# Ledger of designs, part 287: peptides against a protein of PDB entry 9IZ0

Target 1, 345 residues: chain A of PDB entry 9IZ0
Amino acid sequence: ITCLGSNGHTYKQLVKGGNDDLRQDAVMEQVFEQVNGFLRSYRKTSQRNLSMRTYKVIPLALKTGVIEWVQDTIPLGEYLDSAHKVYHPKEWSLSTCRKLIAEKQMEDLETRLKVYDLVCRHYRPVFRHFFLESYADPVQWFTTQTNYARSTAVASVLGHVLGLGDRHGQNILIDKTSGEVIHIDLGIAFEQGKKLPVPECVPFRLTRDVVDGMGITGVEGVFRRCMEFTLETLRREEDSLLSVLEVLRYDPLFSWLISPLRRMKKQKMQLENFNQPESGNITTDASRDPKIQRNNVSGESEAERAILKVRQKLSSTLSVEASVGELIRIAQDPSYLALMFCGWS

## One batch from the design tools (peptide; made by RFdiffusion4, then SolubleMPNN)

Design b2_p26_8_s1 (from b2_p26_8, 13 letters changed)
Fold by OpenDDE base, seed 1:
Structure b2_p26_8_s1 (fold): chain B 345 residues (1-345), chain A 26 residues (1-26)
Amino acid sequence: as target 1 above (345 residues)
Amino acid sequence: VEEEFDEVFENGSAKEIAEALKKYLE
């Protein structure tokens, strides 16, 4: 939809309808705005203009709403697919890489690691070219690459703390003007990504292309330091952040759990993207797995578990540096990335 | 239409996502 604003400017807006809970997106965007308040109040983060990029979400009904169209953006996955075709035209296609990973998804870790390594050797990182091509001025190049590393660091910490899932290349936009990342489709939060058919094993997306965009220093330097400052800020504002999340506990419309329908939808999408013939015996009898104890774990008990897990992630048991070091290690570990839907790019 | 929208939402450009959403709402 294109709306004419009262200021005479035309705004493109995305109307989303269907089973996607735009209320979850709107709530997560409100949490990000509160976190941006904390980042602005703390000297170490404010001096670097650290923020989670946000977009406006206006829920119109339980399942429908308007999303702000973020202008001058490109999905990370779209850029990477196009750039790989240009820079590495003799390497494997994204579809070939996906197919090989999917064909081995039920195999042991050793087999999956061998396939992941094979895919990585035939699909090399290209995301550095985004900055080299888009910014001819050295100051603009340095600024945008720095903004990318900073925004990725904020999003990585916040995504880990809130347990954001479904962080694939289409759910991460790049602002072509600033180089900042914008995370979209926030409906998988509080580690519900671990309940997907392909469980999410990494705390945030830190794949080879995500790292290649940081330049020669990779994760070392701007990214690591900005993760540390962001985590230090969130630990300082723990009670404020938990108070924001407690308001959501009392929202009867907020779902702390991934819906069975959304889980089935993501399962279907993962199968269809592979053109795998329906092995006809994935019976839709998700009704009958009797060991899914529908523990009517009251929505309150799941909210309490989610909040407790946020508190645990903000624990000062480890230093900020040790915590960030471990998060970066896990996010780059081939043993986790080989288990992901798209861990190679 | 949901399947096409979902494929475009996971693999499509922001423009293709918008066009698929438009078709999904039509």
Scores: peptide ipSAE 0.000, ipTM 0.241, DockQ to the pose 0.125
Fold by OpenDDE base, seed 2:
Structure b2_p26_8_s1 (fold): chain B 345 residues (1-345), chain A 26 residues (1-26)
Amino acid sequence: as target 1 above (345 residues)
Amino acid sequence: VEEEFDEVFENGSAKEIAEALKKYLE
């Protein structure tokens, strides 16, 4: 829809209905705005304009709401699929890579690593071309690539700390004007991604294409330093962040667990991406609500467990540099990426 | 009320959605 504001400007808005958990998105955006307050207050992050890019979410009903239309954006996965076809037309298609990883999903780690390496050799990174194509001026090119590395660093630390899941290329937008990343579809948080049919094993998305966008220094430049400054800020503001999360403990509408419906939707999407679209009208009557016995783990016990995990991730037991170094290592480890739905790009 | 809005947003025309949204913001 297009709304006319009281200021005479027109704003595009996306109306979403059905199975979109807009209440979780709205709550996570509020947490990000609070974290952006901490990043603005701390000198090391403020002087670099470090922020999590946010968008407005207005939940209207249980399954309905309005989302701000983020102008001048493209999904990372959409750009990468298009760019791979242009720059590497002789390499494997994304569908071929997905099929090979899927066919070996139930195999041992050694077999999955061999298939992952094979896919990686036939699907090479291209995300550096986003910056080279979009920004002819060297100053704009360098600025936008720097903004990308900065925003990715903030999102990586915050995504790890909050345990954000489902960080696939369609849930990460690139702002074509600034080069910044915008994370969308935030309804998998507090490590609930580990409960998906394909468990998430990495702390954040740091695939080969995500790194290729950082330019010649990769992770060792702006990205690592901005992760360190972001983590230092979050450790300093631990009590403030935990206090924000404690408010959510008492929100009866906030779910600390992945909803059964969302889990089923993600399971179906993962399975449908593996099945070629044979045109068969399988009207699978989705009416069988499997009575998954809600084990009476009180919502309070799961909230407490989530808050304890956030506190553990903010622990000063390791230096900021050591903690960031280990997170970067794990996020790039083939032994974890080979287990992911799309760890090669 | 929430279910009535969910039905209009799933099955309604762009006009019906806009009228429902207007009525919700009133």
Scores: peptide ipSAE 0.010, ipTM 0.367, DockQ to the pose 0.023
Fold by OpenDDE base, seed 3:
Structure b2_p26_8_s1 (fold): chain B 345 residues (1-345), chain A 26 residues (1-26)
Amino acid sequence: as target 1 above (345 residues)
Amino acid sequence: VEEEFDEVFENGSAKEIAEALKKYLE
């Protein structure tokens, strides 16, 4: 839909209906606006205009809402698939890479590492080309690549601290004007991604293509320094951030657990990418996976655990530099990336 | 060895890809 604003400007909006609970997304966007307040108040982050890029979400009912249409954006995964076919037309298809990783999902770590390495050799990074193609002016190129590295650093720290999961290439938009990242579909927070059929093992997405977009310095420069300043700000504002999260603990509309509908949709998407032929009568009654202990962990007990984990991640036991160094190391570790659904790009 | 796999991985069936991958992991 297109709405006329009180300012006389027209705004395109997406009306979502049916099965998508937008309440989780709307609450996470509110948390990001509070964090953006902290980033604006601190000199080291404000001087760099560090922010989590947000979009407006208005839940209208349990399964209906309005989302701001983010103009001039492309999903990262859509760009990478198209660019890879242009720049590396003799390398393996994305479907081939997905299939090989999927076929070996039940194998040991050593076998999965060999398959991941093989896929990496036959599917090279291309995300540097986004900036080279889009920005012929060297100043615009440098500015947009810098904005990308900055926004990715903020999103990486927040993704780790808030336990944002499911940060795949379709849930990350790139702004074609600014180079900034926009994270969408925020229905997996507070480490609930570790409860997916393919558990999330990395603190944030820092794949080869995510690094390739940072340019010649990779993680060593704007990205690392902006992660450090962001984490320093969040540690300083720990009590303020925890107070915002405590309000959500008592919000009856907020779910500390992944929505059963979102879980089923993610399970189905993971299983459909496994072209296992329908061998018959396994009614995978998704209700009967016995490893999902239906411990009646009250929503309150999950909220308390989530807030405790946020506090632990903000601990000053390690320096900011040491903490960021370890996060970058883990996020790039092949032993974790080889376990992901798509860790090679 | 890598060139022998390129043709199988672009055009190969699920089975041919699995056999080529097995040969690479041996």
Scores: peptide ipSAE 0.019, ipTM 0.469, DockQ to the pose 0.041; fails the geometry check
Fold by OpenDDE base, seed 5:
Structure b2_p26_8_s1 (fold): chain B 345 residues (1-345), chain A 26 residues (1-26)
Amino acid sequence: as target 1 above (345 residues)
Amino acid sequence: VEEEFDEVFENGSAKEIAEALKKYLE
């Protein structure tokens, strides 16, 4: 829909209806706004204007809401697919790379590593070109690349701490004006990505293209330092952050678990990338199973587990630098990346 | 092996690509 604002500007809005729990997205956006408060209060993060970019989600009903259309954005995956065809026209297609990884998904780690390495050799990073194409002025180029590295650092720390999943290239928007990242579709949080048919093994998305966008220093410099400052802020505000999450524990409308419908939808998307013949019409008419009532007692235990896991991620047992160093290492480790869903590349 | 694989990947059928990939992973 297009809404005319009170300011005379027209805003595109996405009306989403159906099985997508927009309440989870709205709640996660509220958590991000609280975290943005902490980032504004702390000198090291405030001086760098560190924030998680948010978008407005207005839940209208249990399964219906309005999502703000973020203007002047492009999905990371859309840019990367287009740019790869332009800059590396002799390399493999993204569909080919995904197929190869998918075909070997059930193989051992060694075989999956060989396939991942092969795909990496035939599909080179291109995301640096986003900044080179979009910004003719060197100051604007440097500023937007810096904003990208900063926003990616904030999103990476928050994504790890809150256990955000499903961080594929269509769920990450790039602001074409600022270079900042905007994470959308927050329906997989609190490590529920590990419950996907292909478990998510990395703490956040730090693929070769995500790194290529940071420029010549890659993860070193702006990105690493901004991760450190963000984690330092979250450790200082641990009690405040946990208090925000405890409010969600008592929200009967918040789902700490991936919805069976989202899981099935992701399973179908993961299986459709396998040329597995559609095993026939199991129209399991999900209408009759009275088990819907048992979810409340399991929800409280999962909420407690989620909050405990957030507390563990904020532990000061390791230095900020050591913790960030480990996260960056794991997020880039081929032994984890090769185990990811074929759509992760 | 890599050059033979690249040639099959550019010009080969899905079956030839699968066989070349099998040979590459062995």
Scores: peptide ipSAE 0.011, ipTM 0.357, DockQ to the pose 0.038

Design b2_p26_8_s2 (from b2_p26_8, 15 letters changed)
Fold by OpenDDE base, seed 1:
Structure b2_p26_8_s2 (fold): chain B 345 residues (1-345), chain A 26 residues (1-26)
Amino acid sequence: as target 1 above (345 residues)
Amino acid sequence: IEEEWEEIYENGSAKEIAEALVKYRK
C-alpha cells in the first residue's frame, strides 16, 4: 500500500496478514526505541552515533498490521547468494550446502564439524564485496563499512540480551545508503529460539560473511569496541531496561512463549526449504490447530524467567571486555555454528 | 524431557547439546 503522509510524502507500507505476531514485533521495536534513548544519553555510545535501526510497526489487529517498508534495503541472504555466484562460480550452491548440513543433522558433533568444515571450504565469504562494489569513494567505503560494524555490534548485544532468535539472512536487511543492519521478524525473543526444531546455540549471528563485511580487522576493530560500549550502556541502564520489560509482564496480549503454531510453521519451513531457495513468501494456510496442550505455565512465570535471564546477562560479575570476549568467542565457535541451520555464511 | 532440554541448552557444551539433539529427535 502507498500512503500519503500529512507532510505530502508518499510512504510505501507492507500490510502483513496471517499468523505472524506483528504485536511482538511492535513491542520489540518499542524496546529498541527505549534502548536508543540510553545509547543517546551515554557519552561513549552517543559520540559514535550507536543505535539499533528501527522500523514502524502498527498492529491493526491481533494477527494483522502495517509494517513500514524500509526503502533502499536488501536482505543479507539475497546479497550473499547473488555475490557468491559472481565471485565463486565454481563453489557449491547454497542449496547443496544446506542439503549436506541437513543430511548430517542427526549425527554426532564430530561428524557435524567435519561436514561444516567441508561446506566452509566450498562456500567462501563474499560480504566484503558489498562495500567494495557499492562505494567507489574511499571515504564512503570506510564510512559505510564502519556503520555496518557499529550497527552489527549494537544488534549483537541487544540480540543477546533480549534473546532474539531466528536471525537468518532473510531477517537481516542491509541499508544500501548507510551500510547499517536492520533486524526484522522479531517474534522469537527471550531465548525462544532454543525451542525451535533446530535450536539456536549462538548468542547472535557472527558467521564468516558477517565478519567478512567488517573488513581486514574483522571483529577486533570497530565491532568489539562498539559491543563493549553498548554493553557498558545497558549495564548502566539495567533498572531502566528492566522497568520497560516489566510493563510487558502486565500486557495480556504479549506472548513470552513461542506459539505452538509458529513453532510448527518454522519446522515446516525448515523441512520445505531443504529443496527451495528461501523465498520468504510461504503462505502456508496452517488452518489445522493441533490441540497442543498449552502447558499452563502461567504467562507471568515465563515473564519472570525472561526478565531474570535479562538481568543475568547484564551482570557485572565479569568485566565488559571479558563478557564481550566470551560472547564473540561463542558466536564464532565452529562447535556451535555446525549445529545451526546456516552457520557457514 | 523439556526441563532436561532447557538445562542442556542453557548450561551444556556444544557436545552435550549435539548428543541431546540426537537423543530427542530419534
Scores: peptide ipSAE 0.043, ipTM 0.652, DockQ to the pose 0.062; fails the geometry check
Fold by OpenDDE base, seed 2:
Structure b2_p26_8_s2 (fold): chain B 345 residues (1-345), chain A 26 residues (1-26)
Amino acid sequence: as target 1 above (345 residues)
Amino acid sequence: IEEEWEEIYENGSAKEIAEALVKYRK
């Protein structure tokens, strides 16, 4: 839909019909706007313009809404697939890599690590080329790469704290103008990614290509420092952040749990991403809203557990530097990445 | 194009939606 704004500008709006609960995305975007308020209030984060990139989500009904169109973006996974074909045309295809990882999904960690290492040797990082291709001016190149590292740091801390799941390369958009990351499809939160058929074992996405985009310093430059400043700000605003999450505890439309339907949909997408997309019209006759008797008691107990986990992640038991250091270590650990659906890129 | 969008939005994954979104920006 094209809407004329009150300012006389025409905005392209996406009307998303269908089974995706845009209410979850809208609520998470509201949490990000509150966090952006905290980041603007603290000197260390404000001086660096640290923010989670947001997009407007207007839920119209339980499964329909309007998403503001984020101009000049590309999915990270789309860029990487195209760039790997250009820069490494003799390496394995993404489909070959996915197949080899899938064939070993039920094997032991040692076997999975061997296959992960093999895939890594035949599918090398290319994401640095995004900045080299897009920005001929050295100042623009450096600025955009810096914005990417900053934006990724904020998203990594906030994604860990809120337990954002399903952070695959299609749910992470890159702004071609700023180099900032935009996270979409926010309906897997509060560690519900661990309930997926392929459990999420990393705190956030910090794969080899995500690191390659940070340039020569990798994680040890702007990224680490911006993670530290972001976590320091969130620890200071713990009570404010928890108060925002407590409001969600009483939202009858907010789901602290991954729905069985969403889990099945993600399971199918994980299985179908290993087979060629046959254009099978899966007319999922979505008419049977399973009356999930949201036992209010179970939802409240899961909200309380989720809020407790957020509080634990904001704990000052370890220094900010030690906490960020451990998060970066785990997010890059081959033992965890080999367990992921796509841990090599 | 509108029908291909409606079908991708009704039946499509978040991936197919994002891919469609990029396809129709060009």
Scores: peptide ipSAE 0.009, ipTM 0.346, DockQ to the pose 0.046; fails the geometry check
Fold by OpenDDE base, seed 5:
Structure b2_p26_8_s2 (fold): chain B 345 residues (1-345), chain A 26 residues (1-26)
Amino acid sequence: as target 1 above (345 residues)
Amino acid sequence: IEEEWEEIYENGSAKEIAEALVKYRK
């Protein structure tokens, strides 16, 4: 839909209908706006203009609403797939890489590491080219790459703390103007990504291409320092953040659990990405409804567990530097990345 | 089983996660 604003500007609006919980997205965007308040109030983060990039979500019903269409964006995964074809035309296709990882999904870690390393050798990082292609002016290039590293750092800390799942390359947009990352489809939060058919075992997405976009310093430049300042701010504002989450505990419309339908949709999407679309009626016998025992864990008990886990992640037991160092280590660990759906890119 | 999965995914090493994936998905 295209809407004319009261200011005379024309805005593109995406009307999202169907299976995606826009209430979940709207609530998470409200949490991000509160966190952006904390980042603006703290000198170390404010001086660097650190923020989680947000988008407006207007829920019209539980599963329908209007999303402000983020103009001038591209999904990270769409850029990477196109760029790999341009810069590495002799390397393996994304579909080949996915197939090889899938064929070993039921094998031991050693076998999965071997296939992950093999895929990594035949599908090399290209995301640095986004900045080189898009920005001819050296000042714009440096500014946008810095904005990318800053926004990725904020999103990484906040994504870890809130346990944001489903952080695949289609759910991470790049703003072509600012270089900032925009996280979308926020309906998997509070570590519910661990309950996916391919569990998310990393605290945030820090794949080789995500690092390649940070330029020559990789994680050891702007990114690490901005993660540290972001985590320092969130630790300082722990009680304020927990108070925001406690309001959600009593929202009967907020889902602390991944819906069975969303699990099934992700399972199907994972399976379809592994099977080449041969036009064969694979009657996936959906009759293996895994009786996900609806453990009647009250939504309140799950909210309490989620809030407790957020508090644990904000613990000052380790220094900010040590905590960020461990998060960066785990997020880049081949042993965890080899277990991911797309840990190589 | 679901609680055992939660515990392994919360606190488990990549090896324990991989072993659990093999055990519970076969």
Scores: peptide ipSAE 0.273, ipTM 0.815, DockQ to the pose 0.063
Fold by OpenDDE base, seed 3:
Structure b2_p26_8_s2 (fold): chain B 345 residues (1-345), chain A 26 residues (1-26)
Amino acid sequence: as target 1 above (345 residues)
Amino acid sequence: IEEEWEEIYENGSAKEIAEALVKYRK
């Protein structure tokens, strides 16, 4: 829909009906606005304009809401699929890469690493070309690439600390004007992604293409330094951040658990994307709710565990530099990337 | 550094890319 604002400007809005997920997105966007307040208050982060890019989510009722249409954006995965066909037309298709990874999903780590390495050799990074194609002015190119590295650093720290999952290429938008990343579909938070059939093993997305967009310095330039300043700010504001999360503990509208419907949808999406033929014995007998032990882990005990994990991730036991160094190492480790649904791009 | 990075990034294994990313810190 298009709405006329009180200022005389027209705003495009997406009305989503029927999805329980808009409340989780709205809550996570509110947490990001509070974090953006902390980043603006701290000299090292404010001088660099560090922020998590947000989008307006207005929940209207249970299962209905309005989302701000993010103009001038493209999904990272859509750009990468198109760019790989242009720059590397002789390399493997994304479907071939997905198929090979899926065929080996039940094999040992050594076999999965060999297949991941083979896929990586036949599907090279291309995300640097986004900046080279989009920005003819060298100053604009450098500025947008810097904004990309900065926004990715903030999103990576927040992704780790808040346990944001499901950071696939369709859930990361690139702003074509600023180069900044915008994370969407925030309904998997507080490490709930580890409960998926294909567990998320990395703290944030730092694949080869995500690094390629940072330019020649890769992770060792603007990205690392901006992660350090962001984590330093969050450690300083730990009590303020935990107080924001404690308010969510008592919000009856926030689910600390993945909804069964969302879990089933993500499970289907993971299985369909693996191009596994429906072996006809997966009778989707909706009656076989797998007896995943309903440990009636009360939503309250999951909230308490989530807040405790946030506190643990903000611990000053390691320096900021050591903590960021370890996070970057884990996020790029082939032993974790080979276990992902799409760890090669 | 540009040419070594481009060559490793275009032709390197995922492991070589990860090792190069760590090596440029030195």
Scores: peptide ipSAE 0.000, ipTM 0.272, DockQ to the pose 0.021; fails the geometry check

